# Peptides against a protein of PDB entry 1LOE: the designs that were tried, part 108

Target 1, 181 residues: chain A of PDB entry 1LOE
Amino acid sequence: TETTSFSITKFGPDQQNLIFQGDGYTTKERLTLTKAVRNTVGRALYSSPIHIWDSKTGNVANFVTSFTFVIDAPNSYNVADGFTFFIAPVDTKPQTGGGYLGVFNSKDYDKTSQTVAVEFDTFYNTAWDPSNGDRHIGIDVNSIKSINTKSWKLQNGKEANVVIAFNAATNVLTVSLTYPN
Target 2, 181 residues: chain A of PDB entry 1LOE as posed
Amino acid sequence: TETTSFSITKFGPDQQNLIFQGDGYTTKERLTLTKAVRNTVGRALYSSPIHIWDSKTGNVANFVTSFTFVIDAPNSYNVADGFTFFIAPVDTKPQTGGGYLGVFNSKDYDKTSQTVAVEFDTFYNTAWDPSNGDRHIGIDVNSIKSINTKSWALQNGKEANVVIAFNAATNVLTVSLTYPN

## One batch from the design tools (peptide; made by RFdiffusion4, then SolubleMPNN)

Design b2_p27_1_s3 (from b2_p27_1, 12 letters changed)
Fold by OpenDDE base, seed 4:
Structure b2_p27_1_s3 (fold): chain B 181 residues (1-181), chain A 27 residues (1-27)
Amino acid sequence: as target 1 above (181 residues)
Amino acid sequence: SERIQAEIRIVSISGSSELNLTPSTSS
C-alpha cells in the first residue's frame, strides 16, 4: 500500500511543498488564492505528485482532505466566484477563470481534463449552476457542471471547515462543511 | 447584477491517501 500525507497548519512565505500558480500566494500565514479583484485565478498545488490511481491494478486511492477556508468579500451579495479543491494531472495549469474557477474550460464532459474538483461556488452561472441560484458545494468531474450539488450558506469572512473524503471501494466522494461556533 | 470578486484564503489544510496495490478479487 502506498500512502501519502501532508499537513499545513500555517502557510509560510516559502512554502516549499506547494506550487503556486497564477495569483496564488501566501500572506499572513494564509494561502491567498485570489484577492478581491476581477479576473484573478490563483491556485496552489501540492508539490509532490500523489499516486491516486494504479495503472497496474486499476485501483484508486482512498483519500481524505481537511481544510479551513475564508471567503472575504466587501459584501455578501454577488460574491464571485468561489474556489475548488481539485485533483488534476501533475502538469496541470490554470484553466478558465471566472465561473470556471480556474480549473475547467467547459460545462461539457471532457475526459481529457482528468480533473475532479469540489467546488465552493458563490456565484450563479445560469448555464450550468443549479437553477435555484443558491451558493453551493458541487462535485465536478471533468466539467464545471457539477454531478451533484448542495446548497450552502456563505458566511462572509468566517472560517469554514471542510472535510472531503473518497472511498474507492464504494466510489463515493463525501463533502462536509461546517462553520464552527 | 454586478459580480464582486472575493478574497479567498486557506487557513490550513491536511490530507492523506491510501492506495492498495493488490488487485481486487471477486467470486
Scores: peptide ipSAE 0.659, ipTM 0.923, DockQ to the pose 0.804
Fold by OpenDDE base, seed 5:
Structure b2_p27_1_s3 (fold): chain B 181 residues (1-181), chain A 27 residues (1-27)
Amino acid sequence: as target 1 above (181 residues)
Amino acid sequence: SERIQAEIRIVSISGSSELNLTPSTSS
């Protein structure tokens, strides 16, 4: 069995185990994905490749990740756009910004993307988001159009705790979000 | 509609993975 683990509690300016893409950067010990500027895309990749699929056996890894994030806007009206936690090929590059969250280019299924993402979506895009217009958590497989979603209430400027777990035996991805304070 | 870009920060992150390398079936 192959195992991998990592932990980052403070993000430094020379964080060696991250690859920064686009507008992503570290400041004041935090990873900043975007500033409050339109059409910016920031990403950060874990620098070491993770063996998540074995070509010989077809086995897929179990994985779990936990993180804390803050979305900070001047007000809660039409807060755009959200962000994702994603898994993609090693050579992945930033994709379309805005509602595509920098990880996808289409609402149509594209197997060549080879990207799975959990989105924390704060902005309603009529073309693909749930019709109720709620801010939501979504599971995205090779498309910005989620295969499943759940409504989520944004608390502007507050820290949210997230846990994402994948069980390969059951092929089930679980997402939990809480505001502890 | 109006669109207001927010600042998004990650405070901390951790993760782990486990991959079995034995086949589930044998030839």
Scores: peptide ipSAE 0.665, ipTM 0.928, DockQ to the pose 0.817
Fold by OpenDDE base, seed 2:
Structure b2_p27_1_s3 (fold): chain B 181 residues (1-181), chain A 27 residues (1-27)
Amino acid sequence: as target 1 above (181 residues)
Amino acid sequence: SERIQAEIRIVSISGSSELNLTPSTSS
């Protein structure tokens, strides 16, 4: 069995186990994906490649990740765009198209992207987001168009706790989000 | 509509994974 684990409770100025992409950086012991500036995209990758699929057996890894995030907007109107937790090939690059959360570039399913993301989407894109216009959590498989979504009420400036777990035996990905305070 | 970019910060993160490398008939 191949295993990996990591824990980052404070993000240092020289965080060796992360690869920063785009506008992503650490400041004040936080990982900042974006500042409140138009057209910014930032990402951070865990620096060690994780073996999550074995081609010989077809087995997929079980995994769990927990994180706390804050979205802090000047006001509650048209808060863009949100962010994702994602798994992608090691050579993954930031994507700059608006609304694609820096991860995808199309609403069309593209198996070659080999990317799975859990989106925390604060901005309604009529072309692919749920028609109710709600801010939402979505599960994205090789497309920005989520295969499943759930409405989520953004609490501006508040910390949210997230748990994402994947059970390979059942092929079920679970996501929970809570605002503890 | 006009987009307003927010500041997005990650406060903490942890994770783990486990990959079974033996053949399984269950999946």
Scores: peptide ipSAE 0.657, ipTM 0.923, DockQ to the pose 0.733
Fold by OpenDDE base, seed 3:
Structure b2_p27_1_s3 (fold): chain B 181 residues (1-181), chain A 27 residues (1-27)
Amino acid sequence: as target 1 above (181 residues)
Amino acid sequence: SERIQAEIRIVSISGSSELNLTPSTSS
């Protein structure tokens, strides 16, 4: 069995196990994906490729990711756009299209993207988001148009705890989000 | 109101993966 694990509790100024893309950087021991500035895209990749699919056996890895995030907006109105946890090919590049969360570039399914993301979407895009307009968690497979969503109420400036788990045997991706306080 | 970008921070993160390299079926 091939295993990988990592833990980052404080993000340093020279965080060598992360590759920063776009406007992503570390400050005050936090990973900052975006500042409160329009048209900002920031990403961070784990620096070591993860072997999640074995072509010889067809096996897919089980994985679990746990993280704590804060979305801190000047106000709670029209907070854009949110962010994703994603898995993509090693040569993945940030995407700058509005509403695509820096990961995708189309609402149409594109298998060549080879990208899976869990979105924490704070902004309603009429072209692809759930029609109820709710902020939501979504599971995105090769498209910004989620294959499944669940409403989520943003608590501005509060820490949220997330667990994302994938069970290869059942092919089920589970996402949980809690505000501990 | 207008679209407003938020500051997004990750406070901490951990991860693990486990890949079985043996075939699921045997003969």
Scores: peptide ipSAE 0.659, ipTM 0.925, DockQ to the pose 0.850

Design b2_p27_1_s4 (from b2_p27_1, 12 letters changed)
Fold by OpenDDE base, seed 4:
Structure b2_p27_1_s4 (fold): chain B 181 residues (1-181), chain A 27 residues (1-27)
Amino acid sequence: as target 1 above (181 residues)
Amino acid sequence: MERIQAEVRIVSMSFSSELDLTPETSE
């Protein structure tokens, strides 16, 4: 069995186990992915490769990740765009920004992307988002168009706790989000 | 529709993975 784990309770100015891409950076012990400026795209990658899929056996890893995030918007209207937790090839680079959240380039399924993401989407994109227009959590597989979504009410400026777990045996990804306050 | 960019901050994070290297068996 191969295992990988890391824990970051505070994001330091020189967070050595992260690779920052685009506008992503650390400040005030937080990882800032985007600023409240139009068209910012930031990403952070865990610096070490994770053996998530084994080519010999075809097995996929079980994984659990938990994190706390804050989306801080000037107001509660038309808040863009949200963010993702994602798994992608080691050479992954920032993709299309805006509604594509910097991780995808199309609503069409593209297996060459080799990217799975859990999106926390605050902005309604008519072309691919759920028609109800709700802010939502989505599971994205090789496409910005989620294979499954659930409505989520953003609490602007508040910390949200997330747990994402993947069970390889059942091929089920579970996402939970709570606001402790 | 006016688009207002928000700041996204991650406060803390943990991750763990476990990969079974025994051959997969299918039904």
Scores: peptide ipSAE 0.673, ipTM 0.929, DockQ to the pose 0.730
Fold by OpenDDE base, seed 3:
Structure b2_p27_1_s4 (fold): chain B 181 residues (1-181), chain A 27 residues (1-27)
Amino acid sequence: as target 1 above (181 residues)
Amino acid sequence: MERIQAEVRIVSMSFSSELDLTPETSE
């Protein structure tokens, strides 16, 4: 069995196991993906490629990730855009299109993207988001248009705990989000 | 309505993966 694991409890000024893209950086021991300024895209990649799929056997890795995040907006209205946890090819590049969360560039399914993301979407994009307009968690496979979504109520400025688990045997991705406080 | 960019911070993170390289689909 091949395993990959890492744990970061404090994000240092020179976090060697992360590759920062765009406006992503560390400050005050936190990973900051974006500041509250328009037209910013920040990403951080784990620096080592992970063996997530084996072409010889066809096996896919089981994985679990947990993280705590804060979305902090000047006000609780029209908060844009959210963020994603994603898995993508090693040559992945930030995308700048508004509403695409720095990962995708189309609502059309594009298998060449080879990108899976869990979005924590705070902004309603009428072209692809659920029609109820709710902030939501979404599972995105090769498209910003989620294959499944669940409404989520943002608590502005509060820490949220997330667990994302993938079971390769069942091909089920599970997402949980809680606000402990 | 104005689109308001928010600050997104990650406080902590952990990740683990397991890949079974035998023909049987597993971890």
Scores: peptide ipSAE 0.679, ipTM 0.932, DockQ to the pose 0.692; fails the geometry check
Fold by OpenDDE base, seed 5:
Structure b2_p27_1_s4 (fold): chain B 181 residues (1-181), chain A 27 residues (1-27)
Amino acid sequence: as target 1 above (181 residues)
Amino acid sequence: MERIQAEVRIVSMSFSSELDLTPETSE
């Protein structure tokens, strides 16, 4: 059995176990993916490859991740765009920004993307988002168009706690989000 | 109404994974 784990409670100015892409950076011990500037795309990758799928056996890893995030906008209306937790090939580079969240390029399924993401989407894109227009959590597989979504109420400027878990035996990904304060 | 770009910050994060490398077998 192969295991991988890491924990970051404070994001330092020289965080050795992260690779920063685009506009992503650390400040005041936080990881900032985007500033309140148009068309910014920021990403951070764990610096070591993680063995998620084994080609010889076909087995897929179980995994769990927990994190706390803040979305901070000048006001609570038309807040764009959100962010993702994602798993992608080791050579992954920033993709299309805006509604594609820097992770995807199309709403059409593209197996060559080899990317799975959990999106925390604050902005309604009519071309692919749920028709009710709600801010939502989505599970994205090789497409920005989620295979499943759940409405979520953004609390602007507040810390949210997230847990994402994948069970390989059942092929089920679970997501929980809470605002403890 | 204008699209408002927001700042996104991650405060803390943890991750763990476990991969079984043995082939599936049955009795």
Scores: peptide ipSAE 0.685, ipTM 0.939, DockQ to the pose 0.844
Fold by OpenDDE base, seed 2:
Structure b2_p27_1_s4 (fold): chain B 181 residues (1-181), chain A 27 residues (1-27)
Amino acid sequence: as target 1 above (181 residues)
Amino acid sequence: MERIQAEVRIVSMSFSSELDLTPETSE
């Protein structure tokens, strides 16, 4: 069994186990993906490749990730765009299209992207988001158009705790989000 | 209404994975 694990409780100014892309950076011990400036795209990748799928056996890894995030908007209206936790090929590059959360570039399913993401989407994009217009958590497989979504109420400026787990045996990805009291 | 970019910060994160490399599928 091959295992990979890391834990970051404080994001330092020289966080060597992360690769920063776009506008992503660390400040005040936080990983800042975007600032409240239009057209910003920031990402951070774990610096070491993770053996998530084995071509010889076809086996897929089980994984669990947990993180705490804050979305801090000047106001609560039309908060753009949210963010994702994602797994993608090592040569993955930031995507700049609005609403694609820096990860995708199409609502069409593209198996060649080999990208899975859990989106925390705060902005309604008519072309692909759930028609109810709710902010939502989505599971994205090779497309910004989620295969499954659930409404989520953003608490502006508050810390949210997330747990994402994937069970390879059942092929089930679970997501939990809580705002601790 | 105007689209407003928000600041997104990650406070902490952990990750763990395990991959079975035996010929028997885990799927």
Scores: peptide ipSAE 0.669, ipTM 0.928, DockQ to the pose 0.729; fails the geometry check

Design b2_p27_2_s1 (from b2_p27_2, 12 letters changed)
Fold by OpenDDE base, seed 3:
Structure b2_p27_2_s1 (fold): chain B 181 residues (1-181), chain A 27 residues (1-27)
Amino acid sequence: as target 1 above (181 residues)
Amino acid sequence: GTNTAEIRIVSISFSSSNNGSTNQKRI
């Protein structure tokens, strides 16, 4: 059995186990993906590749991740765009198209992207988001158009706790988001 | 227009396990 694990509770200025892309960086012991400015994309990748899929057998690794995030918007009523937790090929590059959360570049399914993401989407994109217009959590497989979504109420400036777990035996991905009181 | 936001990750933990996966991914 191969295992990969890491834990970061305070993000340092020279965090060696992360690869920063675009505007992503660490400050004040936090990982900052974006600032409250337009047209920025920030990503951080775990620096060590993980074996997650076997192309011959189709076997997939189990995983669980837990993280705490804050979205701090100057205006709570119209917040763009959100962010993702994602798993992608080792040579993955930031995508700059608006609404694609820095990960995807099309609403069309593209198996060659080999990218799975859990999106925390704060902005309604008419072309692919759920028609109710709600902020939502989505599961994205090779497309920004989620295969499943659930409405989510953003609490501006508050810490949200997320747990994402994948069970390879059942092929079930679970996502939990809570705002602790 | 739209209003952007600062997005911060406060902490993260990750654990994975497999019995033979061979293709490498970044997370």
Scores: peptide ipSAE 0.548, ipTM 0.865, DockQ to the pose 0.752
Fold by OpenDDE base, seed 2:
Structure b2_p27_2_s1 (fold): chain B 181 residues (1-181), chain A 27 residues (1-27)
Amino acid sequence: as target 1 above (181 residues)
Amino acid sequence: GTNTAEIRIVSISFSSSNNGSTNQKRI
């Protein structure tokens, strides 16, 4: 059995267990993925590679992640694009295509991407997002086009608590989001 | 910009357990 765990409650200026990509950085003890400016892609990766998948058997590790995020938009009526929690190959690089949340580059299923993401999507992309246009949580497997979505009402500037759990035995990924305050 | 936002992560925790996983991923 291999176990990996970490917890970051304050993001320091020299957070050694994170790899920052693009515009991602720490400030005021928070991880800032994007600023309220155009065309920003910011990511942070846990610095230690994690064994979570066996290519031979297809077995996947159980995992649970919990995080708190804030989206603070000057214009709450049009908020782009959102963000993801993702699991990707160790050499993953930011993707810059608009609407792809820095993780994907196509709505077509591509098993070679080996990327799973839970998106917190605030911008409606007609080509792949749910037709109701709602901001949503989505589960993305090798595609920006979610395999499942759930409408989510963004509370601008408020902290949201997220729990993502994967049960390998049942192959079920569970996502919850709450605004406690 | 009209449709921009600041996105911040306040805190995060992660735990995983496996038996025999071989492929490395980043999260």
Scores: peptide ipSAE 0.546, ipTM 0.867, DockQ to the pose 0.721
Fold by OpenDDE base, seed 1:
Structure b2_p27_2_s1 (fold): chain B 181 residues (1-181), chain A 27 residues (1-27)
Amino acid sequence: as target 1 above (181 residues)
Amino acid sequence: GTNTAEIRIVSISFSSSNNGSTNQKRI
């Protein structure tokens, strides 16, 4: 058994266990993925590679991640685009921005992507998002088109608590999001 | 723009365990 764990409660200016990509940076002890400007993609990667998948058997490692995020939009009624927690190849680089959230390039299933993401999607993209137009949590496997979604009500400027857990034995991924109140 | 947003991560914890996985990924 191989185990990897880390915890970051305050993001420092020289956070050595993270690799920053694109517009991602730390300020005021927070990780800022994007600012309220157009055409930006920010990502942060855990600096150590993790043995997460067996290509021969298809087995995936168990994992649990918990994080707190804030989306702070100048316009509460029109918020683009959201973000993801993702697992991708070790040499991953930012992908298409906007509705692709910097992690995918297509709504078509692409096995070569080797990327799994949990999206927190605030913007309705007609081509792939649920037709009800709701902001939503989605599970994305090698495609920006989610294999499963659940509506989520954004509270602008408020901290949301997320837990994502994957049980390899049952092949079940669970996602929870709460606003403490 | 009118439809932009700032996205901040306040804190994060992560734990993983595997029984023989060999392919390396980043998160």
Scores: peptide ipSAE 0.547, ipTM 0.865, DockQ to the pose 0.704
Fold by OpenDDE base, seed 5:
Formats: structure tokens, sequence, C-alpha cells
Structure b2_p27_2_s1 (fold): chain B 181 residues (1-181), chain A 27 residues (1-27)
């Protein structure tokens, strides 16, 4: 068994175990992915590659991640666009912004992407999002069009706690989101 | 823009385990 783990409770100005991409940066001990301005994409990658996939069988390693995030919008009724936790090839670079969340380029399934993401989507894109227009959590496999979604109520400016767990034996991905306060 | 937002990550933890995976990914 091979195990990889890391934990970051304060993000420093020289966080050596992260690779920052696009507009992503650290300030005041937080990781800021985007500012409240148009047309920005910020990403942060764990700096060490992880052995997580068998190319022949398609089997994936077990994993669990837990994180706390804040979305702070000047207008709580119209919030764009959200963000993702994602797993991608070693040489991954920022992709299309806006509704594609900097991770995908199409709603069409693209196996060459080799990217899995859990999206926390605050903006309704009529071309691929659930028709009810709700803010939602989505599971994205090689496409911005989620294979599964669940409605989520954003609390603007509040800390949300997320847990994502994948069990390779059962092929089940579990996502939970709570606002503790 | 009135529909934009600032997104901040406060903390994160991650753990993975496998029995022979060879392909490397970034997260």
Amino acid sequence: as target 1 above (181 residues)
Amino acid sequence: GTNTAEIRIVSISFSSSNNGSTNQKRI
C-alpha cells in the first residue's frame, strides 16, 4: 500500500508544497482562487505527483479530502461562477474560465482530459447545468456537464466545510457540505 | 461586475492510498 497525505491550515506566502496557476495566490494565510472581477482563473496544485490511477484497468486509488472555503460576493443573488476540487494529469494547465471553472473546455465528453472534478457551482449555465437553476454540487468526469448533481444553498461570506471521499472498491464518490455556524 | 465573487480556501487536508497504481496525477 502506498499512502500520500498533506494538510495545510495556514497558507503562507511561500507555500512550497503548492504550485500556483493563473490568478491563484496566498494572502493573509488564505488561498485566494479568484477576486471579485471578471475573467479570472486561479488554481493551486499539490506540488508532488500522486500515484492514483491504473491505466490498464482504470482503477483509482482511494482518497479523502476535507477543506473549508468562503465565497464572498457583493451580490448574493447573482454569484459567478464557483470553483472545483479536481484531479488531473501532471502537466495540467488552466483551462477555460467562467462557467468552465478553469478546469474544462466543453460539455462534450473528452477522454483526453483525464480530469475528474467536484464542482461547487454558483451560476446557472443553461447549456449544461440542471434545469432548476439551483446552485449545486456536481461530479464532473472529462466534461463540465456533471454526471450527478445536488442542490446547495450558498451562505454568502460564510465558511463551508466539505468532505470528499472516494472508495475504489465500490466506485462510490461521496461529497458533503455543511455550514457549521 | 456585480455577479463576481472572491473565493478563498481556509484549510485543506488530503489522504490517498492505493495498491499498485502507477499513473501520476495532480490535485
Scores: peptide ipSAE 0.551, ipTM 0.867, DockQ to the pose 0.693

Design b2_p27_2_s2 (from b2_p27_2, 14 letters changed)
Fold by OpenDDE base, seed 3:
Structure b2_p27_2_s2 (fold): chain B 181 residues (1-181), chain A 27 residues (1-27)
Amino acid sequence: as target 1 above (181 residues)
Amino acid sequence: GTNTSRIDIVSMSFSSSNNGSTNQRRI
């Protein structure tokens, strides 16, 4: 069995196990994906490649990730796009198209992108988001158009706890989000 | 005005396990 594991409780100014892309950086012991400015994309990648998929057998690694995030919009009525947790090929690059959360570039399914993301989407894009207009959690497979979504109520400026788990035996990805306070 | 949000990750953990997966990914 091959394993990959890391835990970061305080993000340092020289976090060696992360690669920062775009406007992503660390400050005040946090990983900041985006500041409260318009039209920016920030990402952070785990610095070491992981073996996640076997092309011969189709087997996929099991994984579990947990994280705490804060979205703080200066104007609660004008909240930006949101963010994702994602798994992508090692040469993945930030995408700049609006609404694509820095990860995708099309609502059309593209198996060649080899990208899976869990989106925490705080902006309604009429072209692909659920028609009810709710902020939502989505599971994105090779497209910004989620294969499954669930409504989520943003608590502006509050810490949210997330657990994402993938069971390779069942091919089921689960997502949990809670506001503990 | 424009839509803006500060997005911070406060803490994170990750664990994966496989039996010989061959394709490289980043997270």
Scores: peptide ipSAE 0.639, ipTM 0.917, DockQ to the pose 0.744
Fold by OpenDDE base, seed 2:
Structure b2_p27_2_s2 (fold): chain B 181 residues (1-181), chain A 27 residues (1-27)
Amino acid sequence: as target 1 above (181 residues)
Amino acid sequence: GTNTSRIDIVSMSFSSSNNGSTNQRRI
């Protein structure tokens, strides 16, 4: 059995177990994916490759991730795209298309992308997002068009706690989001 | 667009377990 674990409670200026992509960086002990400016894409990858998926058997490792995030929009009526937690091939690169959250580039299912993401989407894209227009959590498998979504009420500037767990035996991914304050 | 948001990750943890024979991924 191979296990991988890490915990980052404070993101340092030299966080060497992260690979920063695009506009992602650390400041004030936080990982900042996007500043409150236009047209930014920021990502951070765990620096060490992780064995997650067996292409021969299709088996996937169990995993659990927890994180706390803050979305702070200067104008609560004009909130930009959200962000994702994602698992992708080691050579993954930021995607710059608007609305694709830096991870995807199409609403069409593309198994070759080998990318799974949990999106915390704060911007309604009519072409693929749930028609109710709600900000939402989505599970994205090889497409920005989520296979499942749930409405979520953004609390601007507040910390949200997220837990994402995948059970390989049941092939079920669970997501929870809470605002403790 | 004109929309802007600051997105910060405050903290994060991750754990996984497998048989060690799976493909490598980034998270």
Scores: peptide ipSAE 0.620, ipTM 0.907, DockQ to the pose 0.773
Fold by OpenDDE base, seed 4:
Structure b2_p27_2_s2 (fold): chain B 181 residues (1-181), chain A 27 residues (1-27)
Amino acid sequence: as target 1 above (181 residues)
Amino acid sequence: GTNTSRIDIVSMSFSSSNNGSTNQRRI
């Protein structure tokens, strides 16, 4: 059994176990993916590759991740696209921005993407998002068009606690989000 | 569009265990 584990409670200016991409950076002990500006894509990768899926054997790793995020929009009625937690190939680079969240390039299923993401989507894209227009959590497998979504009420400027867990035996990915305050 | 948002990650943890997986990914 191979295990990978890390915990970052404060993001420092010299966070050596992260690879920053695009506009992502650390400041004030936080990882900032995007500033409140237009047309920005920021990503951060854990610097060490992990083994999650083995296409040859079919073995899949169990994993759990927890994180706390804040989305702070200057105007709660003018919130931008959101962000994802994602698992991608080791050489992954930022993909299409905007509604594609810098992780995908199409709403069509593309197995070559080899990317799974949990999106926290705060902007309605009529071409692929749930028709109710709600801000939502989505599970994305090789496509920005989520295989499952659930409405989520953004609390602007507040910390949200997220837990994402994957059980390989059941092939079930669970996502929980809470606002403790 | 003029929509803007600041997105911060405050903390992060990850744990994974596999049994013989060889394909690499990044998170």
Scores: peptide ipSAE 0.625, ipTM 0.915, DockQ to the pose 0.797
Fold by OpenDDE base, seed 1:
Structure b2_p27_2_s2 (fold): chain B 181 residues (1-181), chain A 27 residues (1-27)
Amino acid sequence: as target 1 above (181 residues)
Amino acid sequence: GTNTSRIDIVSMSFSSSNNGSTNQRRI
């Protein structure tokens, strides 16, 4: 069994186990993906590669991740696009911004993307998002068009706790989001 | 558009285990 684990409770200015991409950076002990400005894409990658899925053998890793995030929009009624937790090829670079969240380039399934993401989507894109227009959590497999979604009510400026777990034996991905306050 | 948001990650933990997977990914 191969195991990879890490825990970051405070993001430092020289966080050596992260690779920063685009506008991503650390400040005030937080990882900031985007500032409240237009046309930015920020990403951060764990610096060590992880063996998640082998296309040849079909072997898949179990994993669990937990994190706390804050979305703080200057205007609660004008919230921009959200963000993702994603798993991508080791040489992954920022992709299309805006509604594609810097992770995908198409709503059409593209197996060459080799990317799985859990999106926390705060902006309704009529071309692919659920028709009810709700902010939502989505599971994205090689496409920005989620294979499954669940409505989620954003609490602007509040900390949300997320747990994402994948069981390889059952092929089930679970996502939970709570606002403790 | 006029929409803007600041997105911060406050804390994070991750753990994974596999039996024989060899393809490399990043998170």
Scores: peptide ipSAE 0.628, ipTM 0.917, DockQ to the pose 0.764

